Peptides against a protein of PDB entry 2YKT. Designs and how they scored, part 178

Target 1, 231 residues: chain A of PDB entry 2YKT
Amino acid sequence: SRSEEMHRLTENVYKTIMEQFNPSLRNFIAMGKNYEKALAGVTYAAKGYFDALVKMGELASESQGSKELGDVLFQMAEVHRQIQNQLEEMLKSFHNELLTQLEQKVELDSRYLSAALKKYQTEQRSKGDALDKCQAELKKLRKKSQGSKNPQKYSDKELQYIDAISNKQGELENYVSDGYKTALTEERRRFCFLVEKQCAVAKNSAAYHSKGKELLAQKLPLWQQACADPS

## One batch from the design tools (peptide; made by RFdiffusion4, then SolubleMPNN)

Design b2_p22_6_s1 (from b2_p22_6, 11 letters changed)
Fold by OpenDDE base, seed 2:
Structure b2_p22_6_s1 (fold): chain B 231 residues (1-231), chain A 22 residues (1-22)
Amino acid sequence: as target 1 above (231 residues)
Amino acid sequence: SSIEEKIKELEEKIAKLKSEIA
């Protein structure tokens, strides 16, 4: 029946969220944490590299003929330090605005969805049982009427049950339809949340990339000509 | 949290429905 099909669809949406979406989201969070760790490692490694570059700058500054190149090397190291600082800010956002929030949501969601599904199932069953009861009573009444010498005695009661069945059928159909819409809305809400959080991260990532591009574009011409200038 | 409150609300509704069916 239409109501049975709609009921199956509704349950499948909840099951898809619980069995496919949420596990995939947990994996996404785990992969994000791995990515965060790797980027933190990059930041640490970069510090060592540019500290070594500063040392080269110090040596240049102590030289008789390369003093100005010392300043260039210091500037190079400083610009990259600023880029790394921006990366750290991006990572904070990545952690706080995406990973932590997603983790908090997914942790609570299993219980929520289970309760929501159970509520739907309980009400659906209740309405179904009420319908079945009315149908059974009508069937009993019809059997009684067929065995009676005066079938017209039961006519009004038969009509009453027919009306009740019709109403309960309609209510059940509406309920499962609304249930399906609700389930789809729950699914959409979760995807929207993910998209919104990813957008926030993307904005912060863009800031990191823009800052790096800006700083390097500003200084690179100066650095490129440094060796052409006489001491 | 809003989610926790909603969970409790749903659980209460379930309990009520079960009592009505029994």
Scores: peptide ipSAE 0.014, ipTM 0.435, DockQ to the pose 0.023
Fold by OpenDDE base, seed 5:
Structure b2_p22_6_s1 (fold): chain B 231 residues (1-231), chain A 22 residues (1-22)
Amino acid sequence: as target 1 above (231 residues)
Amino acid sequence: SSIEEKIKELEEKIAKLKSEIA
């Protein structure tokens, strides 16, 4: 029946969230932590490289003929430091606003979805059982009427059961339909949450890249002319 | 949290529904 099919679809949505979405989200969080760790590693490695560049700048500053190039090398290292600071800020946000929040959300979601599904199932079963009971009683009444010398005595009761069945059928169909819409909304809400969090990541990433581009664009022309303009 | 409150609410509703069916 239509109601039975819709019921199966509803349960499948909840099942998909619990068995597919949430585990995948946990994996996503794990991959995010790995990515964070790798980026932290980049920051550490970069520090070593640019500390070495500073050393080269110190040597230039101590030279008799290349002192001005020492300042250039120091500026190069400083710009990198500023870029790395921006990256660290982005990573902090990535950890605190994305990974931690997603982790907290997914841990609570299992209990929530279980309770929601159980509520739906309990009510659906209740309505279904009530409908079945009325249908069974009507069938029994009709059998009695067919065997009676006075079938008219059962006419009022028959009408009552018919009305009850019609009402209960409608209620069941509506409930299951609403249940399906609710389940789909729950699924969509979870995807939307993920999208919103990723938008925040994208925004922070854009800020990081913009700052880096700005700093380099400001200084690069000066650095490029340093050797052409010895002083 | 809001989620914890919702969980509790749902659990109470389930308990009520079960009692009505019994």
Scores: peptide ipSAE 0.026, ipTM 0.584, DockQ to the pose 0.023
Fold by OpenDDE base, seed 4:
Structure b2_p22_6_s1 (fold): chain B 231 residues (1-231), chain A 22 residues (1-22)
Amino acid sequence: as target 1 above (231 residues)
Amino acid sequence: SSIEEKIKELEEKIAKLKSEIA
């Protein structure tokens, strides 16, 4: 029946979220944490490199013939510091706005979905059982009427059961249909949340890249000319 | 959390529905 098919589809949506989406999301979070760790490693390594560059700048500043190159080296290190600060801000956002929030949601979601599915199944079964009962009572009434000397006595009751069956069938179909729409909405909401959080990360990443490009574009010509200028 | 509240609500509804079937 149409209702049975829609019921199966509804259950399959919940199963897909629980068995496919949520495990995949957990893996996504794990990969994100790995990526974050690697970027943090880059940040740490970069600090050591540019601290060493500052030391070279100090030596240049102490020289008699290379003082201006000391300033250039300091500027290079400072620009890097500013770029690195933007990266750190992006990483904080990545951690707090994406990974943490996804982790919290996915942890609770299994219980939520299980409860939602059980609620749906229980109500669907209840409506189905009520329908089956009415159908059984109608069948019983018809058997009784066939054995009676006065079948007309049962005609009104028969009509009542027919109407009840029709109403219960319609109610069941509507419930299952609404259940399917709800399940699809739950699935879509989860994907939308992921997309929205990823968009926030993308905006912060864009800011990092733009700032880096701006700073380097401004200073690089100056640095390139520093060695050509007579001391 | 909003999710925890929803879980509780759903669990209560399940319990109610089970009692009505029985």
Scores: peptide ipSAE 0.019, ipTM 0.421, DockQ to the pose 0.023
Fold by OpenDDE base, seed 3:
Structure b2_p22_6_s1 (fold): chain B 231 residues (1-231), chain A 22 residues (1-22)
Amino acid sequence: as target 1 above (231 residues)
Amino acid sequence: SSIEEKIKELEEKIAKLKSEIA
């Protein structure tokens, strides 16, 4: 029946969220944490590299013929420091605005969805059982009427059961329909939440890339010219 | 930046979509 098919669809939506979406989201969070750790490692390693570059700049500044190149090397290290600070800000956003919030949501969601599905199933079954009971009673009544010498005695009751069945069928269909809409909304909200959080992270990432591009574009021509111009 | 503006626009669209399905 239409109601049975819609019921199956509703259950499948909840099952898809619980068995596919949530496990995939947990994996996504885990991969995000790995990515964050790797980027933090890059930050640490970069500090060592550019500290060493500063040392080279100090040596140039102490030289007789390369003194001006010391300033260039210092500027290179400083620009990198500024870029790295922006990266650290992006990483904080990545952790706080995406990973932490997703982790909190996914942890609570399994229990919530299980309860929501169970509630839906219980109410759906209750309505279905009530409908089946009315249908069974109508069948019994009709059988009694056929065996009776006065079938008209049961006509009013038959009409009452027919009306009750019609009403209960309509209520069941409406309930299942609303349940399906609710389930789809639950699924969509979860994807929307992920997209929203990813947008926030993407904004901060864009700021990082923009700042880096700006700083390097400003200074790189000057650095490139430094060796061409005699002191 | 143009990218930030696009992101903001997308966020607004998502918010609107949420309201429509609520």
Scores: peptide ipSAE 0.031, ipTM 0.604, DockQ to the pose 0.406

Design b2_p22_6_s2 (from b2_p22_6, 10 letters changed)
Fold by OpenDDE base, seed 4:
Structure b2_p22_6_s2 (fold): chain B 231 residues (1-231), chain A 22 residues (1-22)
Amino acid sequence: as target 1 above (231 residues)
Amino acid sequence: SEIEKKIEELEEKIKKLKEEIE
């Protein structure tokens, strides 16, 4: 029946969230942590590289013929430091605004969804059973009427059961429909939360990239001409 | 809402499927 099919769809939404979405989200969080760790590693390695660059700048500054190149090398290292500061801010946001919050929610969600599904199933079954009972009673009544010498005696009662069945059918359909809407809303809410948190990360990442672009665009022409300039 | 539209679409599909089975 329509109600049965809708019921199945409703249950499938909850099952999809619990069995597909949430495990996938946990994996996403795990991959995010790995990514964070790798980026932290990049930051550390970059520090060593640019510290070494500073050392080269010091040597240039001590030379007789390359003093001005020392300043260039120092500037290169300084620009990198500023870019790395932006990266660290982005990483902090990535951790606090995305990973931590997603982790907190996904851990609580399993119990919530299980309870929500159970509640829906219980109520749906209750309404279904009530409908089935009325249908069974009508069937019994019709059998009794067919065997009776006075079938008209049961006509009013038959109409009452028909009306009751119609009403209960409508109630069941409405309940299942609302249940489906609720389930879809729950699913959408979870995706929306993920999107919103990812948007925050994207904004912070944009700031990092923008700062890097700005600093490098400003300084690169100066650095490029340094070797052409007389000492 | 988008969700409501989706429900309506699915309900209509279910209705059509029922009619085909009958």
Scores: peptide ipSAE 0.011, ipTM 0.327, DockQ to the pose 0.029
Fold by OpenDDE base, seed 5:
Structure b2_p22_6_s2 (fold): chain B 231 residues (1-231), chain A 22 residues (1-22)
Amino acid sequence: as target 1 above (231 residues)
Amino acid sequence: SEIEKKIEELEEKIKKLKEEIE
């Protein structure tokens, strides 16, 4: 029946979230943590590289003929430091605005969805059982009527059961329909949350990239000219 | 949390429904 099909669809939505979406989200979070760790590693490694560059700048500053190039090398290291600071800010946002919040939700969501599904199933079964009972009683009544010398005696009661069955059928269909819409909304809400959090991360990432571009654009022409300029 | 509260509410509703069916 239509109601049975829709019921199966509803259950499948909940099962898909619990068995597919949530495990995938956990994996996404894990991969995010790995990515964060790698980027932190980049920051650390970069520090060593540019500290070494500063050392080269110090040597230039101590030279007789390359003193001005020392300042250039220091500027290069400083600009990099500023870029890395922006990266660290982005990483903080990545951790706090995406990973932490997703992790908090996914840990609680399994229990929530299980309860929601169970509630739906319990209510659906209750309505279904009530309908089945009325149908069974009608069948029983009809059997009695067929064996009776006065079938008209049961006509009013038969009509009452027919009406009850019709009403209960409609109620069940409406409930299952609403349940399906609710389940789809639950699924959509989870995807929307992920998208929104990813947008926040993207915004912060854009700020990092913009700052780096601006700093380098300002200084690079000066650095490129440094070797051509007389001391 | 809001989620925990909602879980508890749902669990209570389930309990009531079961009692009504029995």
Scores: peptide ipSAE 0.016, ipTM 0.423, DockQ to the pose 0.022
Fold by OpenDDE base, seed 1:
Structure b2_p22_6_s2 (fold): chain B 231 residues (1-231), chain A 22 residues (1-22)
Amino acid sequence: as target 1 above (231 residues)
Amino acid sequence: SEIEKKIEELEEKIKKLKEEIE
């Protein structure tokens, strides 16, 4: 029946979230943590590299004929320091706004969805059982009527059961339909949350890239000319 | 905390429904 099919679809939505989405999300979080760690490693390694560049700048500043190149090397190191600071801010956002929040939700979600599914199943079964009972009673009544010398005696009661069955069938269909909509909403809500958090990360990432592009675009022509204009 | 409260509410509803069926 339509109701039975929709019931199966509803259960499948919950099962898909619990068995496919949530495990995949846990993996996504784990991969995100690995990515964060790698980027933190990049920032640390970059610090060592540009500290060494500063040392080269100091040597240039102490020279007789390369003093101006010392300033250039210092500027190069400073620009990269600013870029790395922006990267660190992005990483903080990545950790706090995406990974931590997703982790907090996914840890509780299995129990939540299990409870939601069980609630739906219990109430659906209750309505189904009530309908089945009415159908069974109608069948019994019809059997009695067929064996009776006065079938008209049961006509009013038969109509009452038919009406009750119709009403209960409608209620069950509506409940299952609402259940399906609710399940789909639960699924969509989880994807939307992921998208929204990823948008926040993207915004911070854009700021990082924009700052880097701006700083380098401003300074690179000056640095390229430094050797052409000796003191 | 909000999710935990919702879980508890759902569990209570399940309990009540089971009692009504039995």
Scores: peptide ipSAE 0.016, ipTM 0.428, DockQ to the pose 0.022
Fold by OpenDDE base, seed 2:
Parts: structure tokens; C-alpha cells; sequence
Structure b2_p22_6_s2 (fold): chain B 231 residues (1-231), chain A 22 residues (1-22)
């Protein structure tokens, strides 16, 4: 029946969220944590590299003929520091705005969805059982009527059951339909949440890349000219 | 949290519904 089909669809939506979406989201979070760790590693390694560059700058500054190149090397290191600071801010946002929030949501969602599904199932079953009961009673009444010398005696009751069945059928169909819409809304909400959080990450990432580009574009010509200029 | 509250509400609703069916 239409109702049964819709019921199956509804349950499948919940199951898809629970068995496909949420596990995939957990994996996404895990991959995000790995990515974060790798970037943190880059940050650390970069610090060592540019600290060493500063040391080279110090040596240049101590020289008699290369003092100005010392300043250049210091500037290079400083620009890197600024870029790295921006990266750290991005990472902080990545952690706080995406990973942590997603992790919190997905952890709680299992119980939520289970409860929601059970609620739906319980109500659906209740309505279904009530319908079945009315149908059974009508059948019983019809059997009595067939065996009676006065079938007309049961006509009013028969009509009442028919009406009740019709109404209950309609209610069940509406309930299941609404349930399906609700389930789809729940699914959409979860995807939207992910998209929104990823948008925040994208925004912060854009800021990082922009800052780096700007700083390097500003200074690179100066650095390139440094060796051509007389001391 | 909002989710926790909703979970509790749903659980309570389930409980009531089960009692009605029994």
C-alpha cells in the first residue's frame, strides 16, 4: 500500500543517516584531525627552518660587507612568521569551528535519531493497529449480519465502522507522509550544518592564503634587488 | 544542549506512547 511504502521510505531515511551519514561524518572528522596534525607539523618544521634563516641573517649583520643582506634575511623570516601566524589562526578556526562542533553533534546524534525513529515507529504502529482493529471488527460484524435473520439491524454499525476505517486510514497516511517529510528535513539539516561549517573553514583558509600572497608580493621585489645594490 | 533536550523529549514521548498501546 501507499502507506506501507511511505513508511519504508521514512525508516530508510533514518537508517541512512544513522548507518551512512553519521559514520561518514565521523570519518570526515578523523581525516580532519589528521590534516590538522600534519599542518601543525608543518608549522613546527617551518619554525626551525626560519629560525635557522635568522641565524644566517645575524651572521650577515656581523659581516663588514653584507650587513644590508642581514636585514633582508630578517625580513624574510619575519614575513614567514606573519604567514605562519595566520596559518595558526586558520588552524584554530578549523579545529573550533569545524572539528569540535561536528564531533559534538555527531556524538549526540545517534541517540537523537534512535529516539526519533522509535517515536515514529511507535506512533505508526499504534495507528496501524487501531486501523486493523476496526477492520477486524467490521469483518466480524459482517459475519454476524450474514448469519442473522435481520441483516438490516447491523447496517448502521457497519456504516460506522466503514467511516472509522476510512478516517483511520487517512490519518495513518497523513502521519506517515509527515513522518517522511520530517525525516528528510532531518537529513537536510545535517548536510546544511556540515556545509555551513565548511564555509567557515573556507573563509578562514581564504584569509590565510590572501595574507600570504600579499606579504610576499610586497616584499619579494625588495629582496630580489638586494644583491644588486651596492653595499 | 538542544539535542539533549530533544532526546529527552522524544524519549518521554516514546514512553507515553508505549503505555497507551499496552
Amino acid sequence: as target 1 above (231 residues)
Amino acid sequence: SEIEKKIEELEEKIKKLKEEIE
Scores: peptide ipSAE 0.017, ipTM 0.448, DockQ to the pose 0.023

Design b2_p22_6_s3 (from b2_p22_6, 9 letters changed)
Fold by OpenDDE base, seed 5:
Structure b2_p22_6_s3 (fold): chain B 231 residues (1-231), chain A 22 residues (1-22)
Amino acid sequence: as target 1 above (231 residues)
Amino acid sequence: SEIEKKIAELEKKIKELKSLIE
């Protein structure tokens, strides 16, 4: 029946969220943490590299013929420091605005969805059983009427059961239909949340990239000319 | 009924969990 098919669809939506979406989201979070750790590692390694560059700048500053190149090397290290600071800010946002929030939600979501599904199933079954019972009673009544010397005696009761069946069937169909819409909304909400959080991360990432581009664009021409200029 | 009680309990649980997630 239409109601049975829609019921199956509804259950499948909940199952898909619980068995596919949530586990995948947990994996996504784990991969995000790995990515964050790697980027933090890059930042740390870069610090060592540019600290060494500063040391080279110090040596240049102490030289008789390369003093001005010392300043260039210091500027290079400083620009990198600023870029790395922007990266760290992006990483903080990545952690706090995406990973932490997703982790908090996914941890509780399994319990929520289990309860929601159980509620739906319980109510659906209750309505279905009530309908089945009414149909069975009508069948019994009709059987009695066929064996009776006075079938007209049961006519009013038969009409009552027919009306009850019609009403219960309508209620069941409406309930299942609403349940399906609710389930789809639950699924969509979770995807939307992910998209929105990812957008925030993207915005912060864009800021990081823009800052780096601006700083380098400003200084690079000066650095490129440094060796051509007399000391 | 027993079914109604069960539904009510589930509704309560759902409400509590929603409040924790949001």
Scores: peptide ipSAE 0.206, ipTM 0.848, DockQ to the pose 0.019
Fold by OpenDDE base, seed 4:
Structure b2_p22_6_s3 (fold): chain B 231 residues (1-231), chain A 22 residues (1-22)
Amino acid sequence: as target 1 above (231 residues)
Amino acid sequence: SEIEKKIAELEKKIKELKSLIE
């Protein structure tokens, strides 16, 4: 029946969230943590590299013929420092605004959804059972009427059961329909939350990239001419 | 009824959990 089909769809939405979405989200969080760790590692390694570059700049500054190149090397290291500062800010946001919040929600969500599903199932079953009971009673009445010498005696009661069945069927359909809408809303809310949080991360990431681009674009032409234009 | 009690219990649990998630 239509109601049964919609009921199955409703249950499937909840099951999909619980069995597919939430586990995938946990994995997403785990991968995010790994990514964060790797980026932190990059930052650390980069520091060593550019510190070594500074040392090269110091040597240039001590030379007789390459003093101006020392300043260039220092500038290169400084620009990198500024870029790394932006990266650290992005990582902080990534951790605090995305990973932490998702982690907190996902652990509680399974419990919430389980309860929500159980509530829906309980009410759906109750309504279904009531409908089935009325249908069974109608069948019994019809059998009794067919065996009776006065079938007209049962006509009014038959009509009452028919009406009751119709009403209960309608109520069940409405309930299941509402349940389905609710389930879809729950699913959408979770995706929307993820999208919104990812947008925030993307914004911060964009700031990091733009700053890097800006700084390098400003300085790179100067650095490129340094060897060709001895002072 | 037993069903009503069960529903009420579930509603309470849902409410509590929802408050924790939000």
Scores: peptide ipSAE 0.199, ipTM 0.845, DockQ to the pose 0.018
Fold by OpenDDE base, seed 1:
Structure b2_p22_6_s3 (fold): chain B 231 residues (1-231), chain A 22 residues (1-22)
Amino acid sequence: as target 1 above (231 residues)
Amino acid sequence: SEIEKKIAELEKKIKELKSLIE
């Protein structure tokens, strides 16, 4: 029946969230933590590289013929420091605005969804059983009427059961329909939350890249000319 | 009645869990 099919669809939505979405989200969070760790490693390694560059700048500053190149090398290291600061801000946002929030939600979501599904199933079954009971009673009544010499005796009761069945059928269909909409809303809400948090991360990432681009665009022409202008 | 009680219990649990997630 229509209601039975919609019921199956509703259950499948909840099962998909619980068995596919949530496990995938847990994996996503784990991969995010790995990514964060790797970026932290990059920042540390970069610090060593540019500290060594500063040392080269110091040597240039102590030379007789390359003093001005010392300033260039120092500027290169300073720009890196500024870019690094922006990266650290991005990483904080990545951790606090995405990973932490997702982890908090996914931890409790399985329990929530289990309870929600169970509630839906319990109510759906209750309504279904009530409908089945009325249908069974009507069938029994009709059998009695067919075997009776006075079928008119049962006419009023038959009408009452028909009305009850109609009402219960409508109620069940509406309940299952609403349940399906609710389930789809639950699913969509979770995806939307992920998208929104990822958008925030993307904005912060864009700021990091923009800052780096601006700083390098400003200084790179000067650095490129440094060797051609001995003084 | 027993079913109604169970539904009420589940509703309470859902409400509590929802408040923890949000």
Scores: peptide ipSAE 0.215, ipTM 0.854, DockQ to the pose 0.018
Fold by OpenDDE base, seed 3:
Structure b2_p22_6_s3 (fold): chain B 231 residues (1-231), chain A 22 residues (1-22)
Amino acid sequence: as target 1 above (231 residues)
Amino acid sequence: SEIEKKIAELEKKIKELKSLIE
């Protein structure tokens, strides 16, 4: 029946969220943590590299013929420091505004969805059982009427059951339909939340890249001229 | 009824959990 099909669809939405979306989201969070750790590792390794570059700058500053190149090397290291500071700020936002929040939500969501599904199922079953009962009673009444010497005695009651069945059927269909819409809304809300959080991350990432591009664009021409134009 | 009581309990739980998630 239409109501049965819609009921199956409704349950499938909840099951998809619980069995597909939420586990995938947990994996997404785990991959995000790995990505964060790798970027932190890059930052640490880069510090060592540019500290070594500073050492080369010190040697240049101590030389007789390359003193001005020492300043260039120091500037290169300083620009790197500023870029890395921006990256660290981005990573903090990535952790605090995305990963932590998603982790907190996904752990509670399983309990929420379980309760929501259970409520829906309980009410759906209750309405279905009430409908079945009315249908069964009508059948019994008709059987009794067929065996009676006065079938007209049961005519009013038969009409009452027919009306009740019609009303309960409509109510069940409406309930299941609304349930399906609610379930779809729950699913969409979760995807929308993820998209919105990723947008925030993207904005922070864009700021990081923009700052880096700006700093390098400002200094790179000067650095390139340092070797071409001996002092 | 017993069913109504169960539904009410579930509604309360849902409300509480929703508040924690939001």
Scores: peptide ipSAE 0.210, ipTM 0.849, DockQ to the pose 0.019

